# Peptides against a protein of PDB entry 5A53: the designs that were tried, part 180

Target 1, 230 residues: chain A of PDB entry 5A53
Amino acid sequence: LVENVKQALFIPGQSCNKNLHDIMVDLSALKKPDMKRFNRKNDIHPFEDMSPLEFFSEKNDCSLMVLMTSSKKRKNNMTFIRTFGYKIYDMIELMVADNFKLLSDFKKLTFTVGLKPMFTFQGAAFDTHPVYKQIKSLFLDFFRGESTDLQDVAGLQHVISMTIQGDFQDGEPLPNVLFRVYKLKSYKSDQGGKRLPRIELVEIGPRLDFKIGRIHTPSPDMVTEAHKKP

## One batch from the design tools (peptide; made by RFdiffusion4, then SolubleMPNN)

Design b2_p22_8_s4 (from b2_p22_8, 9 letters changed)
Fold by OpenDDE base, seed 3:
Formats: C-alpha cells, structure tokens, sequence
Structure b2_p22_8_s4 (fold): chain B 230 residues (1-230), chain A 22 residues (1-22)
C-alpha cells in the first residue's frame, strides 16, 4: 500500500516578518510538490485556540501545518502542527536562531522534486527523551510521510541532518536542534588510473538552529487511533 | 509551480475565501 504522502500548509501569522517569510519559502521548497502556502497573514494563537488550525487542516486537506510568528519572547517562531482526522494531534514551537542561512546563501544545485530525503539524527536523546522523540517523529513524518519503502539508493539526492547541540541533564534547558540539508554529489575521480566513484556532501540550505518552545502532546486516545494500521 | 493559497485574514469572519493559485 503506497501510503499517501502527507500534505503541508504554511501559514503566516499576524506577526510574520520578512525573515520568517524567507525561511518559510526555503523550508517549504523541500516539501514540494506536497506543500501549500498562504500569502496573507492570519491572526492565529494555537496554544489559546486550535479551532482555526483544524479548520484549515480540513479545508486544505493538510495533516501538516507550520505557523510563522514572531515576538520578543518567541522570535522567529515556527509552530509545527500535526492533525489526525483534521483534529490537532500535536504541536511544537521551534524558534529559528538569528544565524540562519537561506538557500540563496549556498551554491544553487539541481534538485529533483519529489525525492525523499535521507535523515540522520545525532544525539541519543532523539531516541530516549520525549521532546526530541517528538521532533524526530515530526520531521520524519513531515518529509518522508508514513511510507517505509526502502529508498532506492539510486534515488537518493539529499540528506537532512538533525543534531542536538550538546549534552544536557534533567532540569536543564533543552539544547537547540541544528537543522542542515546536504546534496549528494557524485564525482568520477581518476585516482591512479582507476575511476573510483566519489560521493561528496554539499550543504544546500536552509541552515536553521531551532530553539525548542511550547509543546502540545496528543491525547492517549488519539495516539491509539493514529497507530491503528488499517 | 509553487501553489500559493490566497486567503482572507481570520480576523474577518465574513470573507473566509481560500483560493489556490497555481
């Protein structure tokens, strides 16, 4: 069963600015063709009222949403939302640090739309800590969908790397997650008369350091329903 | 082509028109 790739909707909030807009455009480019973007600002506060997001999920048939907002307390905030049956499943705030890089900051390379990225996760907490487990699940879901089909190595064009920035103990603030995107470049190297295939990773952007903000976890009932394989 | 959805702001409940520009 080819599991349908989840569709994403990008929503500018009322406080969305030029930087967030540019980040939105670049991040959403990685989700093509399974992406929609609003061009108008919407006054949405998901941790106060989730109903507008559920409305948009249903109207646009998108189970993934990203809301862009910015304030003094939550600068460059990307709220990632997942829905199940057009109801909110989970949410997480990921604030982009000021050191971000856009696609325009890197060498433009050819990209085939629709190929699934390979993921790498650096940090044990991605498998053990509830928040980082949610982040891992979210990004895998966002870019791969539910399909577990073996990626044909021949179809591998890019790698998304996610790294937890340092170690932490219980009670300490959660370290940032470093988001990096690389393209695989194949070279025929003539070394010593033997053509050895050489593969290099070239960063293509965007480059985002995510500070973790507020989180909404799914209800036990929704977890059970979402994991029921038909 | 990037599908851009034009929508009215949620602050205006009366004109919630969503359209997708291809």
Amino acid sequence: as target 1 above (230 residues)
Amino acid sequence: MDEIIENMRLTDKSDDHLFVKK
Scores: peptide ipSAE 0.025, ipTM 0.552, DockQ to the pose 0.019
Fold by OpenDDE base, seed 1:
Structure b2_p22_8_s4 (fold): chain B 230 residues (1-230), chain A 22 residues (1-22)
Amino acid sequence: as target 1 above (230 residues)
Amino acid sequence: MDEIIENMRLTDKSDDHLFVKK
């Protein structure tokens, strides 16, 4: 079953700054060609009023949205929003730590637009903890594009790695999620007369450490409806 | 290709040099 590729809309909030803009540009590059960006700031507060986002979802036919805002309490905040039927499904705030790296901080490599990344998740909580399950679901939904049963290994050019930064116990603050992007580089290694293809991972950026903020979880009814569609 | 929709102005940085179009 080929799932329709979900379109993403990137929205600068009123408090969006240059750093967030640069992060937005670099992250959205991974979503090309299925991405739209606003170049104007919009005064949107999704946890207070979700109606503007639903309007944008419908008007732009985008089921994925990312709102960029920044404050003292929520610095470099990327609010990831998913809609179903142009209604809010879920939301999560992911704040980018100050140690971020842009694509310009890495060796510039050429990529083919529209190739599906491989995901790797490090941390048991991605499969057990509700917040990390949501994060895993979100990023897979955001970047997987068309689900083809045939992983064309030959078409694999990059890997997205997401790691939970350390162990945690109940009641403790949730550790950050480390977002890393790697390109697969194939080398012909001649070892002992056998040319074994050597694959190396080269980090290409962006490098983002996400601090988890507020979340909005879908209603049980909406979960049921969303899962009915292939 | 990605679509940039004019709303309220932020300067866009081109990342096109990193990508080969299909």
Scores: peptide ipSAE 0.033, ipTM 0.477, DockQ to the pose 0.023; fails the geometry check
Fold by OpenDDE base, seed 5:
Structure b2_p22_8_s4 (fold): chain B 230 residues (1-230), chain A 22 residues (1-22)
Amino acid sequence: as target 1 above (230 residues)
Amino acid sequence: MDEIIENMRLTDKSDDHLFVKK
C-alpha cells in the first residue's frame, strides 16, 4: 500500500518570534520536500477555534500542521495538528525549552533532501501512555515519507531520536521529550589494512526538548475511520 | 524545494489566494 506522503504546513502564529521562526525553519527542513511554510503571521488559537486550521488543511492539502506561538504561559509553543478528511484529528502542544540548538550550532553536513529518517524511541511510555503514544504516532506520521520498500534500505541518512526525560509515576507531570537528530556517517577505517565500514552517528540538529502542553484527542469514531484501510 | 506559501491573514476573509511559491 503506497500511502500518500502526508504534507506538512508550518504556520507562524501571531506571537511567533525569531527563535520560533528559526526552529520552524530547521525542523521543517527535515520534512522537505513535503513541507509548506507560511511567511505571514496568522492569528490562530486552535484550542479555542479549530476552524481556521481545518480551512488551511483543506486549502493547502496538508494533513499535518504546526502552529508556532509564544506567550508567557506557553513559551516557544509548537502546536502539532493532524487532520483527517481536513477535519481536526488530534492536536498537541509541544513547547521548546530554552536550551534548544539550531542546525547552525552543529557542524554543517550535506544531506539529501527527501530521505526518510529512522526513528528511535526511548521510554516505555511511548508504547503504553496515551500522551506519549500520541507523540510517537504524530512524529512517525510527520516524518514518514512514501513507503517505498526499496528506498528505505539504501538511503538511511539520518536518525531521529525521541527520549522521555526520566521516569514518572501516575499523577506526576509528564517528562519532556528530547528530540535529537543524527546523521549516519560511513567511514572506511583503515585499521591494519582491513577496510572495515564504520558507521558513526553525528548530531546535526536541531536539538529540541519538548515540554508537553494541551492535548486534543481524536474521537473514537475518527480513530476508527482513520484506521480503516481503503 | 521549499514551498514558501504566502498566505493572506485568515482575518482578511476576502482573498482565498494562497500563493505557492515553488
Scores: peptide ipSAE 0.021, ipTM 0.544, DockQ to the pose 0.021
Fold by OpenDDE base, seed 4:
Structure b2_p22_8_s4 (fold): chain B 230 residues (1-230), chain A 22 residues (1-22)
Amino acid sequence: as target 1 above (230 residues)
Amino acid sequence: MDEIIENMRLTDKSDDHLFVKK
């Protein structure tokens, strides 16, 4: 079963600013060609009314959405939304810290559009804590693309790294998630007559530190339906 | 090609006008 690649829609909210716009452009570039972007601001408040997002999901045939908003309480907020059957499945607010870096801040490397990233997750909580499990699931779902068995190893060009910034205990604020993107660079090393291929990881951007905000979790019934393989 | 969809501000639920600029 060739699972159809999930399409993403990037939506500037009413409070979207230049920084968020630039972040949106750079992050969405990683989702090409399976990405759409709105040019106009939309007054959407997903935690108050989800109906506009469900409308956009259906009209654009996108099961992934990212809403760009900014306020005093939630600065540089990227709300990631997933839908199932054009109904809201889950949502999570990820606020970008001010120390972000854009693609223009890194050396321009040639990138082939459409190749799948490899993911790395650093932090035990990605496997044990419900919030970080949701984040892991979300980003895998967002960037997974078409599963092609044979091309996955031969076509690996970049790595997305997600790291939980430090340890935490129950009742403590959830640490940020560090989002990093690397390109694999192969070098022919002539060490001692054996040409050993040396692979290096070069950061290509964007660099984003995500502060976790509000979360909407799916109902148990929706979880069951979404995981039913036809 | 960046599929840029121009939408009107969702002020009215009736504005179904999604313009895809190719």
Scores: peptide ipSAE 0.022, ipTM 0.567, DockQ to the pose 0.020

## One batch from the design tools (peptide; made by RFdiffusion4, then SolubleMPNN)

Design b2_p23_3_s1 (from b2_p23_3, 10 letters changed)
Fold by OpenDDE base, seed 1:
Parts: C-alpha cells; structure tokens; sequence
Structure b2_p23_3_s1 (fold): chain B 230 residues (1-230), chain A 23 residues (1-23)
C-alpha cells in the first residue's frame, strides 16, 4: 500500500517573529521530507477569511497547513489547518507557551529523516472530550498519515508524547497540551550475565506547551466525505 | 508552463518561494 503521505505547508503570518520562525523550523524538521515552508510573511486571518488558505492548499498540494502568528491576545500562535479537497476541514489554534525549548537546547542526536514517530497520549480527555479528540486526530494525521504498518515498529526512532496538563471539570479552561519528542536509545544492559535490551527515551526537542485557542470543526457533510475511502 | 503560472501567482502575492528542504 503506497501510503499517501500528507504534505504540510508552514506559513509565516504577518505577525510571525523570530521565536515562531525557530519553532516552525524545528517542528517542521519532524515532518521532513513531506513539508514546505514559506519564507515570506503572509497576511492571513483564517477565522475571518479561509479562502487564502484554501488557495494555498490547492496551489501547493498540501492538505496540512500551519500558520504562524503572534499577538498580545494570541502569543506564539500556531494555527493548524487540515483541508479536504482543498477546502477547510478543521482548524485549531495552539499557542506555544514562553517556556518552549528548541532542538539546540538539547543534546544533538543524529536521527534518520522520514521515520514515522510513535505517539503516546496521556489524559483520558484525548478519547472523550471533543477538543482533545480533535488534537489527537490532528497530530496523528500530521505525523503518521493513514497507515501504520508493523514495519513502523522496526524503524521506531522517535516517540512524540502529548500530555494534558492536569485535570479539569466542565466549564473550566482547557488545560495545556504538553508536546515532547524523544529518541529511543538502545543499550545493551548486562544484568546478571543476561544481555537484556534496555531502551531509554532521550528528549531531543522541541519542547512545546500548547495553550488551546479557537477551533473550527468540520461540517457533518465534510466528515462523511473525508471518511469515504475511495 | 508550471513555472510561468507559479511566477504569475508569486507576482500576485499568493505564492511564496518554498525553502527547498536541504536534503
């Protein structure tokens, strides 16, 4: 089965700054080779007018987009967009907290480009709460695509961990999502003459704490169309 | 030609040069 790997387009907004650019570079490195980055700023306001994003989706053949913007109200905002048939399917604003870490903040480890990450999700709300379900779906779609073959285990190099920061009740502000990236490092442990394979997780970055912002959910009709396997 | 269309759309500000992923 030829995996139809979804292409991602990273778009600097008009308010994109150096920090967002650096975050964009580091996050997009995990999507290599299936990503494009614009080098120029674009004046796009997706919650006001979606048409520019639909145009970019079609013209770049990218079903995934990330818009990088920053304002006083929405600092370090990454708007994640998915399209279906080059039309907006869903959108979510994820604002990166100021405590972020770049790849340069971690020990430089070599990694093979193009290996799919394994995901771990911590928090029951990823399976029950609509917003966190969307986040889970988005990140799985963004980095894994549609097919997970068992061969992905043999090539397991990276683990992406997503954790809901604490418990919450109905009507409370949604907790942040903690995004962490680890490399698997295999060691031969000599324990009592038995070489047991020891696997250690080493954080490699980026480290991002996402505050949840505005959301656009797909229409029921688009959900139906997107789930129709050809 | 795809290059000519791309250039026209770039001139309209609707397309940006993508950083070629240095392999």
Amino acid sequence: as target 1 above (230 residues)
Amino acid sequence: SEKVEKKREEEKGFLNETEELAK
Scores: peptide ipSAE 0.031, ipTM 0.602, DockQ to the pose 0.033
Fold by OpenDDE base, seed 4:
Structure b2_p23_3_s1 (fold): chain B 230 residues (1-230), chain A 23 residues (1-23)
Amino acid sequence: as target 1 above (230 residues)
Amino acid sequence: SEKVEKKREEEKGFLNETEELAK
């Protein structure tokens, strides 16, 4: 079965800054080799006109896009876009909090390019709340693609952890989503002549706290078409 | 507008060059 891995396109917006560029580079490194990046800034406002993104989706054969913008109201904003048939399926703004850490802030570890990460989700709302369900779906699509083939445990190198930052009630602002990336390290422990394999999780970055912004949800018709397995 | 389409097509060309340099 040919894994239909979804390709991602990273797009600097007109207001893209150095911090967003660095975040883009680090996050996109986790999507290699299934990633493209634009070098030029593009004047795109996806919640006003989606047509530029549909054009880029079709022209670059990318069903995933990330637009990097920053404003006073939406600082360090990563707009995640999914397309179906090169038409906008959904969009979500995820604003990176100022406490972010880059790969350079962690101990440099070698990793194999192209290995799919394991995901962990912490918070019941990932399964019950529409917005967090969309975030869960998005990140699974972004990094795993369509094939649920049992990752050979021997090939598991990375864990992506996503945590909802605390409890919330109806009508309250949605808590941030804490994005963390870990590498699995195997150590031989010499305890008492028995070599017990010790597995440790080591954070490798990037570390991102996402504030949730604007959302575009798919039409019922697009949902029906996207769930039609060929 | 024609100008926006031309700019989008130019950006496509630059992606091809950067993918060749990243191999």
Scores: peptide ipSAE 0.026, ipTM 0.632, DockQ to the pose 0.033
Fold by OpenDDE base, seed 5:
Structure b2_p23_3_s1 (fold): chain B 230 residues (1-230), chain A 23 residues (1-23)
Amino acid sequence: as target 1 above (230 residues)
Amino acid sequence: SEKVEKKREEEKGFLNETEELAK
């Protein structure tokens, strides 16, 4: 079964700034070659009208979209959108905190384009809380596509780590999600004449702390349709 | 129809050039 790798479209909104553009470039580099970027700003308000995004999904054959906007209330906002049959399935606003780091802030390491990252999730809420379950599903879908059981261990180069920042109770603001990207580096350690292979994780960026914003959840009918395996 | 799509894009101001991912 050739897994249809989902294509992503990155869209600058009208309020897109330099920081968001740089974040977009760096995050989209992890999605190569299955990524498109627009170079023009678009006046799109997805929580008011979803029709422009459905149009772009169909036109570009992209089931994943990221809209880049910024305001005083929603600074450095990345709206992640998924479509099914070119209709909006779900949306989530993830606002990047000001402490972000770009790929240029880390040691440049060569990597092979097109290798699927391994994911790690830290926090019980990724399996129990609806919002964090959606985030987990979104990022797995965004970077891995359909779950191939056999991660070719021989091709594993990158690890994406997602951590819920702290504990929370019902009715409290949802903690941020810490997004980190690592490269697996093999070292030959010379310990006592036996070269033991040592594997270390080296952070390569980008480093993003996501504040959770508005969410659109799919209708029960769309959930049923999207889970119908052909 | 490609013509209908182009007209719809022009009317809505949604014309975008995709950045060629430098291979």
Scores: peptide ipSAE 0.034, ipTM 0.648, DockQ to the pose 0.034
Fold by OpenDDE base, seed 3:
Structure b2_p23_3_s1 (fold): chain B 230 residues (1-230), chain A 23 residues (1-23)
Amino acid sequence: as target 1 above (230 residues)
Amino acid sequence: SEKVEKKREEEKGFLNETEELAK
């Protein structure tokens, strides 16, 4: 069974800069081989007109898109888009804070391309708050795909951790989401004759703190259609 | 007509080269 892995398209916006490009390259490495990238900048404003993104979704057969833009108001902005039937399902702006780290900032650990990461989510709001539920759903959909077979556990090399930065009350600004990537490293502990396999998590990057921006949510009808398995 | 669609795509400025990262 060829798993219909969702393909991702990375799109530099007109205001894409070097930092965003570097972040895009590093984040997209986790989506290989199921990733395409545009080489040219595109003048796209998804919250004003979604039609260019729908066109790109259909033309490139990509149900996942990431638009890279930067402005004074929305610095280092990654707009994550999902489509269903090449129509916009949902969108979310995630702005990368200036404290980001690239893969080059970490010790070079080789990873096998195409292995699905395990996800961990820290914060009750990932299960209760609509925005954080959307973020959780998005990242699971983006990197894990629809089918998690038991074979995915045997090949586990990466853990993606997503943490809500602190507590918040209703009406307060939504805390950032801390995105971290770890590699599982097996150590043979020579402690006391019992070779207990010790597994350690080693951060490999990128390290991204996401500030939440604008959101587009699907209509109830689109939600129902997207959950209908054909 | 494929030619008419291509012309409309060119006029809209949506024609872009993609890099597909193969396996």
Scores: peptide ipSAE 0.028, ipTM 0.589, DockQ to the pose 0.036

Design b2_p23_3_s2 (from b2_p23_3, 10 letters changed)
Fold by OpenDDE base, seed 2:
Structure b2_p23_3_s2 (fold): chain B 230 residues (1-230), chain A 23 residues (1-23)
Amino acid sequence: as target 1 above (230 residues)
Amino acid sequence: SAEIEEKRKKERGFLNETEELAK
C-alpha cells in the first residue's frame, strides 16, 4: 500500500517575523520530506477570505497548510489549515508563547528524515472537548498521514508529546497546549556487568506552548465526505 | 477578459518560490 502521506505547505503571512520564520523552519523539519515552504510573504487573512488558501492547496497539491502571522492581538500565530478536495475543511489558530525553544537550543542529534513520530496526549479533554479533539486530530493527521504501518514502530526515533496545561471549567479560557519533541536514544547500560538495553527520551525541540485562538469547523456534510475512505 | 487578467494577476501574486526549489 503506497502511503498517501499528506503534504504540508508553510506560508509566511505579511506580518511574519524572524521568530515565526525560525519556528516554521524547525517545525517543518519534522514534516520532511513531505513539506513545502514559501519564501515570500503573502497577504492572507483566512478568517476573512479562505480563497487564497484553497488556491495554494490546489496549486501545490498540499492538503495541510500553516500560515505564519503576528499581531498585537495574535502574537506568533500559526494558523493550521486542512483542506479536503482543495476546499477548506478546518482551521485553528495556535499562538506560540514567547518562551519557545528552537532546535538550536537543544543538543544536536542525528535525525533520519521521513520517520513518523509517536504521539502522546496528556489531558482527558483531547478525547472529550471539541477544540482539543480537533487539535489532536490535526496533529495526528499532520505528522502521521493517512496510513500507519505497524512496521513504523521498529523505526521509531521520536515522540511528540502534547499536554493540556492544567484543568479548566466551562466558560474558562482554554489552557495552552504544550508541544514537546523527544528523540528515543537506545544504549546499552552496563549494570552489574550485564549490558541491558536502555531507552531514554531526550528533548530535541522545538518546544512550543500553543495558545488557542480562532477556530473554523467543517460543515457536517464535509465531515461525512472526508471520512469516506475512497 | 479583464476578469481573466485580474485572476492571472492574483495568481501571479500567489506564485511563490519554495525554498526547496530555490536551492
Scores: peptide ipSAE 0.035, ipTM 0.652, DockQ to the pose 0.031; fails the geometry check
Fold by OpenDDE base, seed 5:
Structure b2_p23_3_s2 (fold): chain B 230 residues (1-230), chain A 23 residues (1-23)
Amino acid sequence: as target 1 above (230 residues)
Amino acid sequence: SAEIEEKRKKERGFLNETEELAK
């Protein structure tokens, strides 16, 4: 079964600003060609009413959505939404810290559109803690889709690294997730007349530190239905 | 009906034009 690549819809909220727009453009570049973007602001409050997002999911045939909003309490907030059967499956708020870097802040490197990234996850909590498990699942789903096919080494172009920033105990605020994007660069090293291929990782951006906000988790019934292989 | 709700959402400006980000 060729699992269809999930399409993403980027939605500027009413409070979307220039910084969020720029972040949206740069992050969505990694999802090309499987993304759409709205050009107008929409007054959507997903934790108060989810029905507008379900409507957009159905009308645009997108099972992934990102809502861009900003307030004093939730600055540079990217709400990631997944749908199943055009109904909300889960949601998570990820607020971008002010130290972000755009693609323009890095050396421009050409890349082929449509190549899937390799992911690396640093932090035990990505496998054990419910919130970080959801983040891991979300980003894998967002950029790879359901296809677990081993990327041919020949098709490996870039790596997305996600790191939990520090240790934490139960009841403490959840540490940020550090999002980094690297391109694989092959160098011919001339060591003593033998050209050995050397591969280096070069950061290409964007650089995002995500603060975790509000979360919506699916009902047990939706979990069971979404995991039913056709 | 879903059609009436769609029309109402369109009239309220909920339906935006999607820009396909240029390839």
Scores: peptide ipSAE 0.039, ipTM 0.719, DockQ to the pose 0.035
Fold by OpenDDE base, seed 1:
Structure b2_p23_3_s2 (fold): chain B 230 residues (1-230), chain A 23 residues (1-23)
Amino acid sequence: as target 1 above (230 residues)
Amino acid sequence: SAEIEEKRKKERGFLNETEELAK
């Protein structure tokens, strides 16, 4: 069975710190088992030279990559990279704000590894603005998991919520994207002798506010090749 | 290479499904 799941590679950059490492661990836990992590720092500057990332994509058979770097200008920067045929398709810098929360900051809940999350997107710009459209596409692609026919309610364990933080006008800085992860809890509520199934959402983490940085978009030719229907 | 083309074929499927989910 050719695993119909894109593999992700998490790469600590030379400037990766403890906070970024912890964020990497927690975010990558949602991608298990389809995730690899480097244990060594790599000096990669994707917006200057993309060739090392293409090399890693091919060598590790990963079409998703996340580079963890931090500087004064780009603190807690997660560069999300997608490849097509081991060539760079798109890239986006998402900087994690200092108010982040790790899994350890929430009540420890058991979860089944490998279940596909449901996504919710809040903000009209996810459908209209090119940058937010790219973000939506990226996260849907990143966490798609196995194509299971029956997303039975029984298989829905996690909800990932992505919210654009406020309204913005043309020419203004792009608002942050609020990344939240919830677990679905089923409760039997006895209301008036009728057991109505109640589903509650419990935040499980991580909690990440993403500031948008630099973006690389695919060439028109690459878009055509990547979306070519057989 | 044949391997790269097979990878592309698989990835096209994923991208197309992603676009459908984004609608």
Scores: peptide ipSAE 0.499, ipTM 0.904, DockQ to the pose 0.565; fails the geometry check
Fold by OpenDDE base, seed 4:
Structure b2_p23_3_s2 (fold): chain B 230 residues (1-230), chain A 23 residues (1-23)
Amino acid sequence: as target 1 above (230 residues)
Amino acid sequence: SAEIEEKRKKERGFLNETEELAK
């Protein structure tokens, strides 16, 4: 039992294409070593029948799952699933826009596997709107890594930035969420013989714009059980 | 089962910590 880290399972659906596969590989690389990937396509329709996902959660001991599907209506769809006690807690469809960039589209930088990223969220709705609150909770939970008491600043290598694309009003379609990944790079600047430490953020990918699709929220009873304080 | 209850206890801890990080 990995005592202190949620494990993720990436599942290709029957409609998984090459682009989704590449996105899956790149996104899952950020979750190493706490990640499993299926090599075979699985015919899963989570909004019709959740039982196969609960089965996979239990059999693989994974409380995080990502299903990769694509259709005309839901192109490049990543369904993010969380379980509680191997039962579905919540689900959200996040469709990747066509303007995505893979790790190969950026300058290859070496990084240490297993380091916890820092998160930044841009947009007030991440704290007030139920859908964006769920997205914030999901990604924090997904990439949390090991609970180390020492957020050793020395161990900070990556920043994940999530931005709501613009303002919106009630009744309007929900803006996309812009997902960006940066590496902290230390430079020695030589300005006039004085070496000043300089830290820069370098985008490393993947670059994903998420369109929000269907959502499943937990029952009130499940919320109570999941958040029960000891 | 005892195993499922242990899993739930661990997951409650993660969810609570996530909520604290979201504040």
Scores: peptide ipSAE 0.490, ipTM 0.902, DockQ to the pose 0.525; fails the geometry check

